Peptides against a protein of PDB entry 6JX3. Designs and how they scored, part 1

All scores and structures are predictions.

Target 1, 85 residues: chain A of PDB entry 6JX3
Amino acid sequence: AEFRLRPEISVAQTDYGMVLLDGRSGEYWQLNDTAALIVQRLLDGHSPADVAQFLTSEYEVERTDAERDIAALVTSLKENGMALP
Positions, changes and structure headers below are counted from each chain's first letter, unless a header gives other numbers.
Peptide ipSAE is a variant of ipSAE made for these designs: the mean of its two directions, with the distance scale d0 fixed at 1.0 Angstrom where the peptide's residues are scored. Compare it only between designs on the same protein; published cut-offs may not carry over.
The geometry check fails a fold that doesn't show the stated peptide or that is severely misdrawn somewhere.

## One batch from the design tools (peptide; made by RFdiffusion4, then SolubleMPNN)

Design b1_p10_5_s3
Fold by OpenDDE base, seed 4:
Structure b1_p10_5_s3 (fold): chain B 85 residues (1-85), chain A 10 residues (1-10)
Amino acid sequence: as target 1 above (85 residues)
Amino acid sequence: YQRPRIVRLR
């Protein structure tokens, strides 16, 4: 399924990294560089599998760990109201 | 490799 942000979510680039702002609640979340990279690639239309392959090619991380980390991040983004279910 | 993290700021 396509990864999408909820319509009320805005993306900002800051000196401290990517920030997601909920325009309705006023909550905002900072992403570390790895999380931002994952989100950017997913929003660009890459699958979680594509992103996992990318992470293993760019970082010293095992495929299974990359897949777990992507899945956990996506779940967190959905549960915290940033991404569509 | 840094595991992905999100931090609520508000």
Scores: peptide ipSAE 0.800, ipTM 0.958, DockQ to the pose 0.921
Fold by OpenDDE base, seed 1:
Structure b1_p10_5_s3 (fold): chain B 85 residues (1-85), chain A 10 residues (1-10)
Amino acid sequence: as target 1 above (85 residues)
Amino acid sequence: YQRPRIVRLR
């Protein structure tokens, strides 16, 4: 399924990196550079598998670790109300 | 490589 942010979520760039802001609750989350990269790629239409391949090509990370990290991030974004299920 | 992290700011 397509990765999408919830409609109430906006993306902001701050001195601390990418921030996702919930316009309803006012809650917001800062993403580190790796998380921001993953989110950007997913929003661009890349699959988690595509992103994992990208990470292993760009960084010294094992495929299994990249896949786990992406899956955990996506789950967290969904569970914390930032991404659509 | 740093693992992806999210941090709640509020």
Scores: peptide ipSAE 0.798, ipTM 0.958, DockQ to the pose 0.909
Fold by OpenDDE base, seed 3:
Structure b1_p10_5_s3 (fold): chain B 85 residues (1-85), chain A 10 residues (1-10)
Amino acid sequence: as target 1 above (85 residues)
Amino acid sequence: YQRPRIVRLR
C-alpha cells in the first residue's frame, strides 16, 4: 500500500530539520534525520523494503533492525495522525 | 545510525 500523509498535514523544511504540521490542531512534529529520510523516500514512492535496503547501504545497520525501525515509524505516524491508514 | 524518532512540539 502507498504511504501517504493525511490531507491536513503539511511538510516544512526548517533549520531544525523536517517538521510535519497539522493544519487543524496547530500541532507540529519534529523528525530526526533518519525519520525524515524514511518519510521522504516513502513519499517518493519507495517501498518499505526499498527503504530498508537503502538504510543498510548508507548506515551500519542490520536489515532486520532497519525493517523494524521503518515499521515502527510508520505505525507511529499513523497512530499520531500524520499518515493515512 | 540513529533510530528514527518523532517529537511532538507545541
Scores: peptide ipSAE 0.801, ipTM 0.958, DockQ to the pose 0.855
Fold by OpenDDE base, seed 2:
Structure b1_p10_5_s3 (fold): chain B 85 residues (1-85), chain A 10 residues (1-10)
Amino acid sequence: as target 1 above (85 residues)
Amino acid sequence: YQRPRIVRLR
C-alpha cells in the first residue's frame, strides 16, 4: 500500500532536520537524517524494498537491518498518528 | 549508518 501522511500532518524542513507537525494536537516530531530520507523516498513513491536497496547502496548497513529499520519507522509513524494505516 | 529515529518535541 502507498505510504501517506495523515491529512493533519505538515512537513517542515528546519535547521535541525525534518519535522512533522500535527495540526490538530499541536505535537511535533523531529526526524533524524536517516528517518527523513526514508520518509522522503516513501512519499516519492518508492517501495520499502526500493528504500532498503537504496540504504544498502549508500551506507554500510545490511539488507536485513535496513528492512527492519524501515518497518520499525513506518510502524512508529503510524502508531504516533503521523502516517495513514 | 544511523538507525532511523523520531523524537517528540515539546
Scores: peptide ipSAE 0.799, ipTM 0.957, DockQ to the pose 0.850

Design b1_p10_5_s4
Fold by OpenDDE base, seed 2:
Structure b1_p10_5_s4 (fold): chain B 85 residues (1-85), chain A 10 residues (1-10)
Amino acid sequence: as target 1 above (85 residues)
Amino acid sequence: YVRPSIRRLR
């Protein structure tokens, strides 16, 4: 299924990186550069497999590590109320 | 490579 943010979540670009704001709870979360890159590509319609390939091509990271990191990030975004299941 | 992370802001 496609990666989507919950409707109450807004994306802000700050001097310190991407921030996700929850308009209902008032919580906001900062993503590091790698997390922001992953989220941006997923929102652009790339699959997790696409993103893993991108990471292995752009960075010195093993495919398995990239896949696990993407999965863990997506899970965290869902569990913390930012992404739709 | 830096692993992805998120942090809640206060």
Scores: peptide ipSAE 0.808, ipTM 0.958, DockQ to the pose 0.872
Fold by OpenDDE base, seed 1:
Structure b1_p10_5_s4 (fold): chain B 85 residues (1-85), chain A 10 residues (1-10)
Amino acid sequence: as target 1 above (85 residues)
Amino acid sequence: YVRPSIRRLR
């Protein structure tokens, strides 16, 4: 399944990093650098598996940890109304 | 490596 943001979500780049804003509710969330990187790659069409491979190649992180972190982030984004299910 | 995180802003 393709990772997509909900249509009401806007992406903003701030001095503090990527921010996702819900134009309907007014809620907004800041992503840290790693989260922003993951989201950017997912939005570019990379699969979670692709992203996990990327993270293990770029950073000293175990594959299992990368996969867990990506899955947890995606879940959070969906549960908090930013990403489509 | 820093784990990904999100934070709700006010």
Scores: peptide ipSAE 0.808, ipTM 0.958, DockQ to the pose 0.863
Fold by OpenDDE base, seed 4:
Structure b1_p10_5_s4 (fold): chain B 85 residues (1-85), chain A 10 residues (1-10)
Amino acid sequence: as target 1 above (85 residues)
Amino acid sequence: YVRPSIRRLR
């Protein structure tokens, strides 16, 4: 399934990293660089598997760790109202 | 490798 942000979520790029803003609640979240990279690739249409492959190629991380981290991030983004279910 | 993280801001 395609990863998408909820329509009320805006993306802002700051010198401190990517920020996601909920236009309805006013809540906003800062992503670290790794999270931002994952989100960017997912939004570009890459699958979690694609992103896992990318992480293992670019960084010193095992495939299973990358997969876990991506899944956990996606779950968090959904549970915290940033990404569509 | 730094694990992905998000932080809620107030």
Scores: peptide ipSAE 0.808, ipTM 0.958, DockQ to the pose 0.876
Fold by OpenDDE base, seed 5:
Structure b1_p10_5_s4 (fold): chain B 85 residues (1-85), chain A 10 residues (1-10)
Amino acid sequence: as target 1 above (85 residues)
Amino acid sequence: YVRPSIRRLR
């Protein structure tokens, strides 16, 4: 399934990095650079497998670690109301 | 490599 943000979520680029803002609650979250990179690629239509391959090619990270980190981030974004299930 | 992280802001 495609990774998508909830319709009430807006994306902003700030001096501190990517921020996701919930327009209904006013709650907002800051992503570190790695999280922002993952989210950007997923939103561009890349699969988690694509992103894992990208991370392993660009950074010194094991494939298993990349896959785990992507999955954990996606889960966190869903559980915290930013991404659609 | 830095693991991905999110932080709720005030």
Scores: peptide ipSAE 0.809, ipTM 0.958, DockQ to the pose 0.877

## One batch from the design tools (peptide; made by RFdiffusion4, then SolubleMPNN)

Design b2_p13_1_s1
Fold by OpenDDE base, seed 3:
Structure b2_p13_1_s1 (fold): chain B 85 residues (1-85), chain A 13 residues (1-13)
Amino acid sequence: as target 1 above (85 residues)
Amino acid sequence: SMKRIEAPALRRR
């Protein structure tokens, strides 16, 4: 299963971090550092498992926690209309 | 409108 943004969503890299913009509604979502890191790696084609491994390697987080954080974020992005189901 | 999406903050090793 590939992580993909909805077609109306665009990505902007700003001085304040990654922003996802809905071109239809005009809503935009600013991501904190961790969320931006996860989303960028997913958009780069890494699997959630790849991202979890990356997080546990680079940061002080347990594998189970990393997996849960990634899953929760992906769910949030889908529920808020940014990512495709 | 502006909204925020957050994941738990991480500390580098």
Scores: peptide ipSAE 0.747, ipTM 0.943, DockQ to the pose 0.921
Fold by OpenDDE base, seed 2:
Structure b2_p13_1_s1 (fold): chain B 85 residues (1-85), chain A 13 residues (1-13)
Amino acid sequence: as target 1 above (85 residues)
Amino acid sequence: SMKRIEAPALRRR
């Protein structure tokens, strides 16, 4: 299914990278460069498989590791209330 | 408050 943020979550671009802001609680999360890259591509409509292919083509990472990194990030975003199940 | 979400850093080919 399509990766989607929860409706209360907003994306902000800062000089230090992507930030996700919870408009209800006021909590915010700073994403590192890799996390921001993955999230942006998912939000742009790329599938996790698409993102894995992109990562392995552009970066020194194996396909299995890329898939695991993406899955772990998505899980974290869901568990921390940023992404919809 | 601020939190961090991170994925492993990558090196460009």
Scores: peptide ipSAE 0.744, ipTM 0.943, DockQ to the pose 0.926
Fold by OpenDDE base, seed 4:
Structure b2_p13_1_s1 (fold): chain B 85 residues (1-85), chain A 13 residues (1-13)
Amino acid sequence: as target 1 above (85 residues)
Amino acid sequence: SMKRIEAPALRRR
């Protein structure tokens, strides 16, 4: 399934990076640079495999580590109510 | 309130 945010979540770009805002609870989540990069690519329609390939090509990270980081982030976003299951 | 979502920092090649 494609990566999607929950309908109550909005994206804001700040001088300090990407923020996800929960319009119902008022909570907001600041993403670090790596997390923002991954989320942006996923939201743009790239698959986790696409993102892993991108990360390994552009950054000093091994494929296995990239895949783990992406999976962990996606899980976190789902479990924290930002992304749809 | 502010929450943080982070992935491991990466160095560009």
Scores: peptide ipSAE 0.745, ipTM 0.943, DockQ to the pose 0.932
Fold by OpenDDE base, seed 1:
Structure b2_p13_1_s1 (fold): chain B 85 residues (1-85), chain A 13 residues (1-13)
Amino acid sequence: as target 1 above (85 residues)
Amino acid sequence: SMKRIEAPALRRR
């Protein structure tokens, strides 16, 4: 299934990177550059496998590490109420 | 307080 943010979550770009804002609670989560890159690609419709391939091609990271990083990030986003399960 | 979500930093090839 496609990666989707919860409807109450909005995306903002700041000088410190991507921020996900919860419109209900007012809480926000700041993503570092790697996390933001992954989220952006997922939101653009790329699968986790697509993102892993992208990361390994463009950056000094092994496939298994990229896959693990993506999975961990997605899990965090879901568990913290930003992404739909 | 600000909350953070981070993935390991990457270096471009």
Scores: peptide ipSAE 0.746, ipTM 0.943, DockQ to the pose 0.925

Design b2_p13_1_s2
Fold by OpenDDE base, seed 3:
Structure b2_p13_1_s2 (fold): chain B 85 residues (1-85), chain A 13 residues (1-13)
Amino acid sequence: as target 1 above (85 residues)
Amino acid sequence: SMKFINAPRLRRR
């Protein structure tokens, strides 16, 4: 399924990077550079496979590690109430 | 409250 944020989550591009705001709870989550890069590409419609290819092309990371990092991040976003299952 | 979500830092080629 396509990666999607929950409807109560807003995306903000701040001077300190990407922030996800939960409009119901008031919690907000700051993403580090790698996480923001992955999330932005997923939100732009790229598949996890597309993102893995992008990471291995632009950064010093192996394909298997990139795939694991993407999967772990997506899991975290779902578990912390930001992304739809 | 502020929280953080991180992925491993990567070095550019």
Scores: peptide ipSAE 0.741, ipTM 0.944, DockQ to the pose 0.928
Fold by OpenDDE base, seed 1:
Structure b2_p13_1_s2 (fold): chain B 85 residues (1-85), chain A 13 residues (1-13)
Amino acid sequence: as target 1 above (85 residues)
Amino acid sequence: SMKFINAPRLRRR
């Protein structure tokens, strides 16, 4: 299934990184550079596998680690109400 | 307060 943010979530760019804002609750989450990069690519339609391939090609990270990091991030985004399940 | 979601920082090749 396609990675999607919940409809109440908006994206803001700040000097300190990407921020996801919940327009209903006012809750907001700041993402570091790696998290923001992953989220951006997922939102652009890349699969987690695509993102893992991208990360291993551009960065010093093993495929297994990239996959694990992506999965953990996606889980966190879903659990914290930012991404649709 | 601000909340944080981080992934491990990566070093470019």
Scores: peptide ipSAE 0.740, ipTM 0.943, DockQ to the pose 0.938
Fold by OpenDDE base, seed 2:
Order: sequence, then C-alpha cells, then structure tokens
Structure b2_p13_1_s2 (fold): chain B 85 residues (1-85), chain A 13 residues (1-13)
Amino acid sequence: as target 1 above (85 residues)
Amino acid sequence: SMKFINAPRLRRR
C-alpha cells in the first residue's frame, strides 16, 4: 500500500528541515535530513524499494541497511501517529 | 511541543 500521512498531519519546510505538524495535539515533529529525504520520496509515490535503491546509489549505505532504515522510519511514523497504518 | 524523528545520517558518495 502507498505511504500516506494521517489527515491531521501537515508538512512544513523550515530552515532546519522538514517538520510534520499534528493539528490535533499541536506537536511538531522535526525530521533530520535522511528522514526527510525518505519521507519526501515516499510521499512522491516511490516505493520503499525505490527509496532503498536511491539511497544506495547516492549515499554510502548497503541495500539491506537502507531497507532496515526505511522500515524503521515508517514504523516510527505510524506508531507516533503521523502516517496511516 | 517539539519532538524528533530521525533516520541514520548518511554520507554522500
């Protein structure tokens, strides 16, 4: 299934990176550069496999590690109420 | 309040 944010979540770009805003709780979630890059590509419609391929091509990371990092991030986003299950 | 979601920092090739 496609990666989607929950409807109450909005995206803001700041000088320090991507921020996800929870309109219900009022919480701000700041993403570091790697997390923001992954989320941006997922929101653009790339699959986790596509993102892993992109990461291994552009950065010094092995495919298996990239896949684990993406999966862990997606899990965190879902568990913290930012992404739909 | 502010919270943080991070992925491991990567080095460009």
Scores: peptide ipSAE 0.738, ipTM 0.943, DockQ to the pose 0.936
Fold by OpenDDE base, seed 4:
Structure b2_p13_1_s2 (fold): chain B 85 residues (1-85), chain A 13 residues (1-13)
Amino acid sequence: as target 1 above (85 residues)
Amino acid sequence: SMKFINAPRLRRR
C-alpha cells in the first residue's frame, strides 16, 4: 500500500528542516535531511524500491543499507503515530 | 514537545 501520513499530521517546512506536527497531541517531529528526503519521495508516490534506487544512485550507500534505512524510517513513522499502518 | 526522526546521514557521490 502507498505511504500515507495520518490525517492529524501536518507537514511544515522550516529553516531547520521538515517538521511533522500532530494536531491532536501537539507533538512535532523534526526530520534530518536523509529522513526528509525519503519521506518527500514516498509522499510523492515513489515506492520504497524507487527510493532505494534513488539513494544508491545519488549517495554513497549500498542497496541493502538503503533498503534497511527506508524500512526502519517507515517503521518509526508508523510506530510514532505519524504514518498510517 | 519536539521529537526527532532521523535516518543515517549520506554523502553524495
Scores: peptide ipSAE 0.737, ipTM 0.943, DockQ to the pose 0.938

Design b2_p13_1_s3
Fold by OpenDDE base, seed 4:
Structure b2_p13_1_s3 (fold): chain B 85 residues (1-85), chain A 13 residues (1-13)
Amino acid sequence: as target 1 above (85 residues)
Amino acid sequence: MMKYILAPRLRRR
């Protein structure tokens, strides 16, 4: 399934990093560099497997850890109302 | 209140 943000969520780039803004609640979430990188690639249409391969190639991370980190982030984004299930 | 979404910090190869 395609990773998608909920319709009420907008993306903003700030001097402090990527921010996801909920236009209904006014809540906003700042992403750290790793989270922003993963979200950007997912929004660009890369699969979680593509992102894991990218992370292991560019960074000192094992494949299993990259896959876990991506899955945990996607779960968090869904649970916090930013991404569609 | 600012909320945070964090993934583990990675070191570049």
Scores: peptide ipSAE 0.687, ipTM 0.933, DockQ to the pose 0.951
Fold by OpenDDE base, seed 2:
Structure b2_p13_1_s3 (fold): chain B 85 residues (1-85), chain A 13 residues (1-13)
Amino acid sequence: as target 1 above (85 residues)
Amino acid sequence: MMKYILAPRLRRR
């Protein structure tokens, strides 16, 4: 399934990283570098598998750990109301 | 209140 943000969520780039803003509640979430990288790739249309391959090629991370990190991040984004289920 | 979404920091190869 395609990764998508909820309609009320906007993306802002800051000097300190990516921020997701809920336009209804006014809540905002700052992503660290790894989270921002994963979210950007997913929003660009890459699958979680593609992102895992990218991470293992560019960074010192094992495939299983990359897959777990991506899955955990996606779950967090859904549970915190940023991504569509 | 600012909230955070974190993933493990990775080292480049």
Scores: peptide ipSAE 0.688, ipTM 0.933, DockQ to the pose 0.943
Fold by OpenDDE base, seed 3:
Structure b2_p13_1_s3 (fold): chain B 85 residues (1-85), chain A 13 residues (1-13)
Amino acid sequence: as target 1 above (85 residues)
Amino acid sequence: MMKYILAPRLRRR
């Protein structure tokens, strides 16, 4: 399934990095650089497999670790009400 | 309170 944000979630680019804002609750979440990079690529339509390939090519990370980190991030975004299931 | 979503920091090759 395509990675998608919930309709109430907006993306803001700040001097401190990517922020996800919930327009209903007023909650906002700051992403660190790695999380922002993964989310940006997923929102651009890259698959988790594409993102894992990108991470292993550009960074000192093993494929299995990249896949686990992406899966954990996606789970966190869903559990915290930012991404659709 | 600011909330954070974190992924492991990676080192560039």
Scores: peptide ipSAE 0.694, ipTM 0.933, DockQ to the pose 0.924
Fold by OpenDDE base, seed 1:
Structure b2_p13_1_s3 (fold): chain B 85 residues (1-85), chain A 13 residues (1-13)
Amino acid sequence: as target 1 above (85 residues)
Amino acid sequence: MMKYILAPRLRRR
């Protein structure tokens, strides 16, 4: 399934990293560098498999760990109301 | 309120 943010979520790039804003609740979510990198690539239309391949190529991470990290992040974004199911 | 979404920090090759 395509990764998409919920319609009420806005993306802001700041000097301190990527921030997601919920326009309904007014909540702000700051992403760390790894989370922002994964979210950016998913929003650019890369599949979780593409992102895992990218992470293993650029970073000292095993494929299985990269896949788990991506899946956990996507789950967190869905559960916290930032991404569509 | 500011909240945080974190993924594990990775070391570049």
Scores: peptide ipSAE 0.690, ipTM 0.934, DockQ to the pose 0.938

Design b2_p13_6_s1
Fold by OpenDDE base, seed 2:
Structure b2_p13_6_s1 (fold): chain B 85 residues (1-85), chain A 13 residues (1-13)
Amino acid sequence: as target 1 above (85 residues)
Amino acid sequence: MMKYITVPKLRRR
């Protein structure tokens, strides 16, 4: 399934990294660099499998750990109302 | 309130 943000969520780039802002609640979430990288690639249309392959190629991470980190991030984004189910 | 979403930091190869 395609990864999508909820319509009320906007993306901002800050000196400290990517921020997701909920325009309705005013809540905002700062992502660390790795989370931001994953989110950006998902938003660009890469599958979780593509992102895992990218991470294992560019970083010192095992495939299973990359897949787990991506899945946990996607779950967090959905549960916190940033991404569509 | 600012909230955080984090993934374990990765080291580049």
Scores: peptide ipSAE 0.647, ipTM 0.927, DockQ to the pose 0.952
Fold by OpenDDE base, seed 1:
Structure b2_p13_6_s1 (fold): chain B 85 residues (1-85), chain A 13 residues (1-13)
Amino acid sequence: as target 1 above (85 residues)
Amino acid sequence: MMKYITVPKLRRR
């Protein structure tokens, strides 16, 4: 399934990184650079597997660690009401 | 209160 943000979530760029804003609740979440990179690639239509391949190619990270980090991030985004299930 | 989503920082090759 395609990774998608919930309709009420907007993306803002700040000096300190990407922020996800909930227009209904007023909650907002700041992403660190690695999280922002993953989210952007997912939103651009890359699969988690594609993102893992990208990370291992561009960064000093093992495939299994990249996959775990992506999965944990996606879970967090869903659990915190930012991404659709 | 600022909330954070953090993934371990990666080092570029």
Scores: peptide ipSAE 0.659, ipTM 0.928, DockQ to the pose 0.941
Fold by OpenDDE base, seed 3:
Structure b2_p13_6_s1 (fold): chain B 85 residues (1-85), chain A 13 residues (1-13)
Amino acid sequence: as target 1 above (85 residues)
Amino acid sequence: MMKYITVPKLRRR
């Protein structure tokens, strides 16, 4: 399934990095650079497999570790109410 | 309260 944010979530680009804002609760979440990179690529329509390939090509990370990090991030975004199930 | 979501920082090749 396509990765999508919940409709109440907006993306803000700040001097400190990517921030996800909940327009209903007023909560906001700052992503570190690696998390922001993954989220941006997913929002651009890349699959988790595409993102894993990108990470292993550009960074010192093994395929299995990249896949685990992406899966953990997606789970976190869903559990914290930012991404659709 | 600021909340954070992090992935282990990667090093460029």
Scores: peptide ipSAE 0.658, ipTM 0.929, DockQ to the pose 0.945
Fold by OpenDDE base, seed 4:
Structure b2_p13_6_s1 (fold): chain B 85 residues (1-85), chain A 13 residues (1-13)
Amino acid sequence: as target 1 above (85 residues)
Amino acid sequence: MMKYITVPKLRRR
């Protein structure tokens, strides 16, 4: 399934990094650079597998760790009401 | 309140 943000979530780029804003609650989350990179690639239509391959090629990370980090991030985004289930 | 979503920081090869 395609990774999608919930309709009420807006993406903002700030001097401090990517921010996700809930337009209904006013809650907002700042992403660190690695989280932002993963989210950007997912939103661009890359699969988690594509993102894992990208991370392992560009960064000092093992495939298993990249996959775990992506899965944990996606879970967090869903659980915190930022991404659609 | 600012919340944070983080992934362990990666270093470029």
Scores: peptide ipSAE 0.653, ipTM 0.928, DockQ to the pose 0.954

Design b2_p13_8_s2
Fold by OpenDDE base, seed 1:
Structure b2_p13_8_s2 (fold): chain B 85 residues (1-85), chain A 13 residues (1-13)
Amino acid sequence: as target 1 above (85 residues)
Amino acid sequence: PMKYINMRELKRK
């Protein structure tokens, strides 16, 4: 299924990284570079498989590790109320 | 307060 943020979540770019803002609760989460990269690609419409391929192509990471990293991030975003299930 | 999502950083090839 398509990766989507919850409607109350907004994305802000800061000098220190991507920030996800919850317009209802006021909570916000700063993503480090790797997390931001993955989220951006997912939001751009790439599948997790696409992102894994991208990571292994551009970065020093094995496919299995990339897949696990992406899955863990997606899970975290869902569990923390930022991404839709 | 700000919360953080920190995945491991990757090195470019």
Scores: peptide ipSAE 0.601, ipTM 0.921, DockQ to the pose 0.926
Fold by OpenDDE base, seed 5:
Structure b2_p13_8_s2 (fold): chain B 85 residues (1-85), chain A 13 residues (1-13)
Amino acid sequence: as target 1 above (85 residues)
Amino acid sequence: PMKYINMRELKRK
């Protein structure tokens, strides 16, 4: 399934990195650099498998670890109300 | 206030 943000969530690029803003609640979430990189690639239409391949190619991380990290991030984004299930 | 979504930082090859 395609990774998508909830419609009330806006993306802002700031000097501190990517921020996700909930237009209904006013809550906003700052992503660290690695999280922002993954989210951006997912939003660009890459699959989690694509992102895992990208991470292992560009960074010092094993495939299994990359897959786990991506899955955990996606889960967090869904649980915190930013991404659609 | 600001909330955070973090994962471990990765080192570039």
Scores: peptide ipSAE 0.608, ipTM 0.921, DockQ to the pose 0.949
Fold by OpenDDE base, seed 2:
Formats: C-alpha cells, sequence, structure tokens
Structure b2_p13_8_s2 (fold): chain B 85 residues (1-85), chain A 13 residues (1-13)
C-alpha cells in the first residue's frame, strides 16, 4: 500500500529537520534525521522494502532492524494522525 | 506546541 500523509498535513523543511504540520489543529511534529530520511523516501514512492534496502546499503544497520524501524515509524505516523491508515 | 517523532539515528557506512 502507498504511504501517504493525511490531507491536512504539510511538510516543512527546517534547519533542524523535517516538520509535519497539521493545518487544522496547529499541531506540528519534528522528525529527527533518520525518521525524515525514511519519510522522504516513502513519500517519493519507495516501498518500505526499498527503504530498508537503501538503509542497509548506506548505513550501519541490519536488514531486520531496518525493517522494524521503518514499520515502527510508519505506525507512529499513522497513530499520531499524520499518515493515512 | 512542538512534538517529536524520533527514531535512533543511523551511522553512515
Amino acid sequence: as target 1 above (85 residues)
Amino acid sequence: PMKYINMRELKRK
């Protein structure tokens, strides 16, 4: 399934990282660098599997850990109202 | 207010 942000969520780039802003509630969430990298690639159309492969090739992380990290992040984004279910 | 979505930072190879 395609990863998508909720329509009320906008992305802003700051000197301190990616920020997701809820235009309705005014809440906003700052992502750290690794989270932002994953979100960017997902939004660019890469699958979680693609992202995991990318992470293992570029970073010191094992495939299983990368997959778990990505899944946890996606879950968090959905549960916190930023990404569509 | 600001909220955070964080995961562990990864080190580049």
Scores: peptide ipSAE 0.595, ipTM 0.919, DockQ to the pose 0.942
Fold by OpenDDE base, seed 4:
Structure b2_p13_8_s2 (fold): chain B 85 residues (1-85), chain A 13 residues (1-13)
Amino acid sequence: as target 1 above (85 residues)
Amino acid sequence: PMKYINMRELKRK
Protein backbone atom coordinates (compact mmCIF):
# COMPACT_ATOMS: atom_id res chain seq x y z
CA ALA B 1 0.00 0.00 0.00
CA GLU B 2 1.19 3.50 -0.81
CA PHE B 3 2.22 5.99 1.83
CA ARG B 4 -0.43 8.69 2.10
CA LEU B 5 -1.09 11.60 4.39
CA ARG B 6 -4.46 11.96 6.05
CA PRO B 7 -6.78 14.32 4.15
CA GLU B 8 -6.60 16.99 6.84
CA ILE B 9 -2.80 17.14 6.72
CA SER B 10 -1.06 19.76 4.61
CA VAL B 11 2.61 20.04 3.76
CA ALA B 12 4.39 23.36 4.08
CA GLN B 13 7.98 24.25 3.37
CA THR B 14 9.44 26.73 5.84
CA ASP B 15 12.81 28.27 6.51
CA TYR B 16 13.10 25.78 9.35
CA GLY B 17 12.18 22.73 7.27
CA MET B 18 9.17 20.69 6.25
CA VAL B 19 6.05 21.15 8.36
CA LEU B 20 2.97 18.95 8.44
CA LEU B 21 -0.14 20.87 9.49
CA ASP B 22 -3.37 19.35 10.78
CA GLY B 23 -6.10 21.59 9.40
CA ARG B 24 -8.64 20.35 11.93
CA SER B 25 -6.75 20.56 15.20
CA GLY B 26 -4.24 23.23 14.27
CA GLU B 27 -1.38 21.07 15.47
CA TYR B 28 1.69 20.97 13.32
CA TRP B 29 4.93 19.02 13.22
CA GLN B 30 8.32 20.17 12.08
CA LEU B 31 10.43 17.46 10.51
CA ASN B 32 14.20 17.45 10.64
CA ASP B 33 16.09 17.18 7.38
CA THR B 34 16.43 13.41 7.25
CA ALA B 35 12.80 12.83 8.18
CA ALA B 36 11.69 15.35 5.56
CA LEU B 37 13.82 13.65 2.92
CA ILE B 38 12.24 10.29 3.61
CA VAL B 39 8.70 11.69 3.72
CA GLN B 40 9.19 13.54 0.45
CA ARG B 41 10.44 10.42 -1.32
CA LEU B 42 7.54 8.38 0.03
CA LEU B 43 5.07 11.04 -1.09
CA ASP B 44 6.74 11.03 -4.50
CA GLY B 45 5.79 7.38 -4.81
CA HIS B 46 8.98 5.62 -3.82
CA SER B 47 8.58 2.47 -1.77
CA PRO B 48 10.30 2.04 1.58
CA ALA B 49 12.69 -0.33 -0.18
CA ASP B 50 13.43 2.37 -2.76
CA VAL B 51 14.10 4.86 -0.01
CA ALA B 52 16.38 2.47 1.87
CA GLN B 53 18.42 1.91 -1.27
CA PHE B 54 18.61 5.65 -1.82
CA LEU B 55 19.78 6.29 1.72
CA THR B 56 22.49 3.64 1.66
CA SER B 57 23.73 4.94 -1.68
CA GLU B 58 23.86 8.60 -0.72
CA TYR B 59 24.47 8.60 3.02
CA GLU B 60 26.62 6.91 5.63
CA VAL B 61 24.05 4.39 6.80
CA GLU B 62 23.78 0.61 6.66
CA ARG B 63 20.82 -1.01 4.93
CA THR B 64 19.42 -2.53 8.11
CA ASP B 65 19.62 0.79 9.91
CA ALA B 66 18.00 2.63 7.00
CA GLU B 67 15.13 0.16 6.93
CA ARG B 68 14.61 0.50 10.66
CA ASP B 69 14.75 4.29 10.48
CA ILE B 70 12.16 4.41 7.70
CA ALA B 71 9.84 1.99 9.48
CA ALA B 72 10.09 3.93 12.73
CA LEU B 73 9.34 7.21 10.98
CA VAL B 74 6.33 5.80 9.14
CA THR B 75 5.01 4.35 12.39
CA SER B 76 5.43 7.69 14.12
CA LEU B 77 3.59 9.53 11.34
CA LYS B 78 0.70 7.07 11.52
CA GLU B 79 0.50 7.10 15.31
CA ASN B 80 0.56 10.89 15.43
CA GLY B 81 -2.32 11.15 12.97
CA MET B 82 -0.40 12.44 9.98
CA ALA B 83 -0.36 9.38 7.73
CA LEU B 84 -3.10 6.93 6.86
CA PRO B 85 -2.67 3.41 8.22
CA PRO A 1 1.15 23.89 18.94
CA MET A 2 4.43 22.90 17.35
CA LYS A 3 5.65 19.36 17.73
CA TYR A 4 8.70 17.70 16.31
CA ILE A 5 9.31 14.59 14.27
CA ASN A 6 13.00 13.89 14.41
CA MET A 7 15.22 11.07 13.39
CA ARG A 8 18.97 10.88 13.41
CA GLU A 9 20.55 13.08 10.82
CA LEU A 10 22.49 11.25 8.16
CA LYS A 11 25.83 12.30 6.78
CA ARG A 12 26.19 12.38 3.04
CA LYS A 13 28.89 10.20 1.54
Scores: peptide ipSAE 0.602, ipTM 0.920, DockQ to the pose 0.925

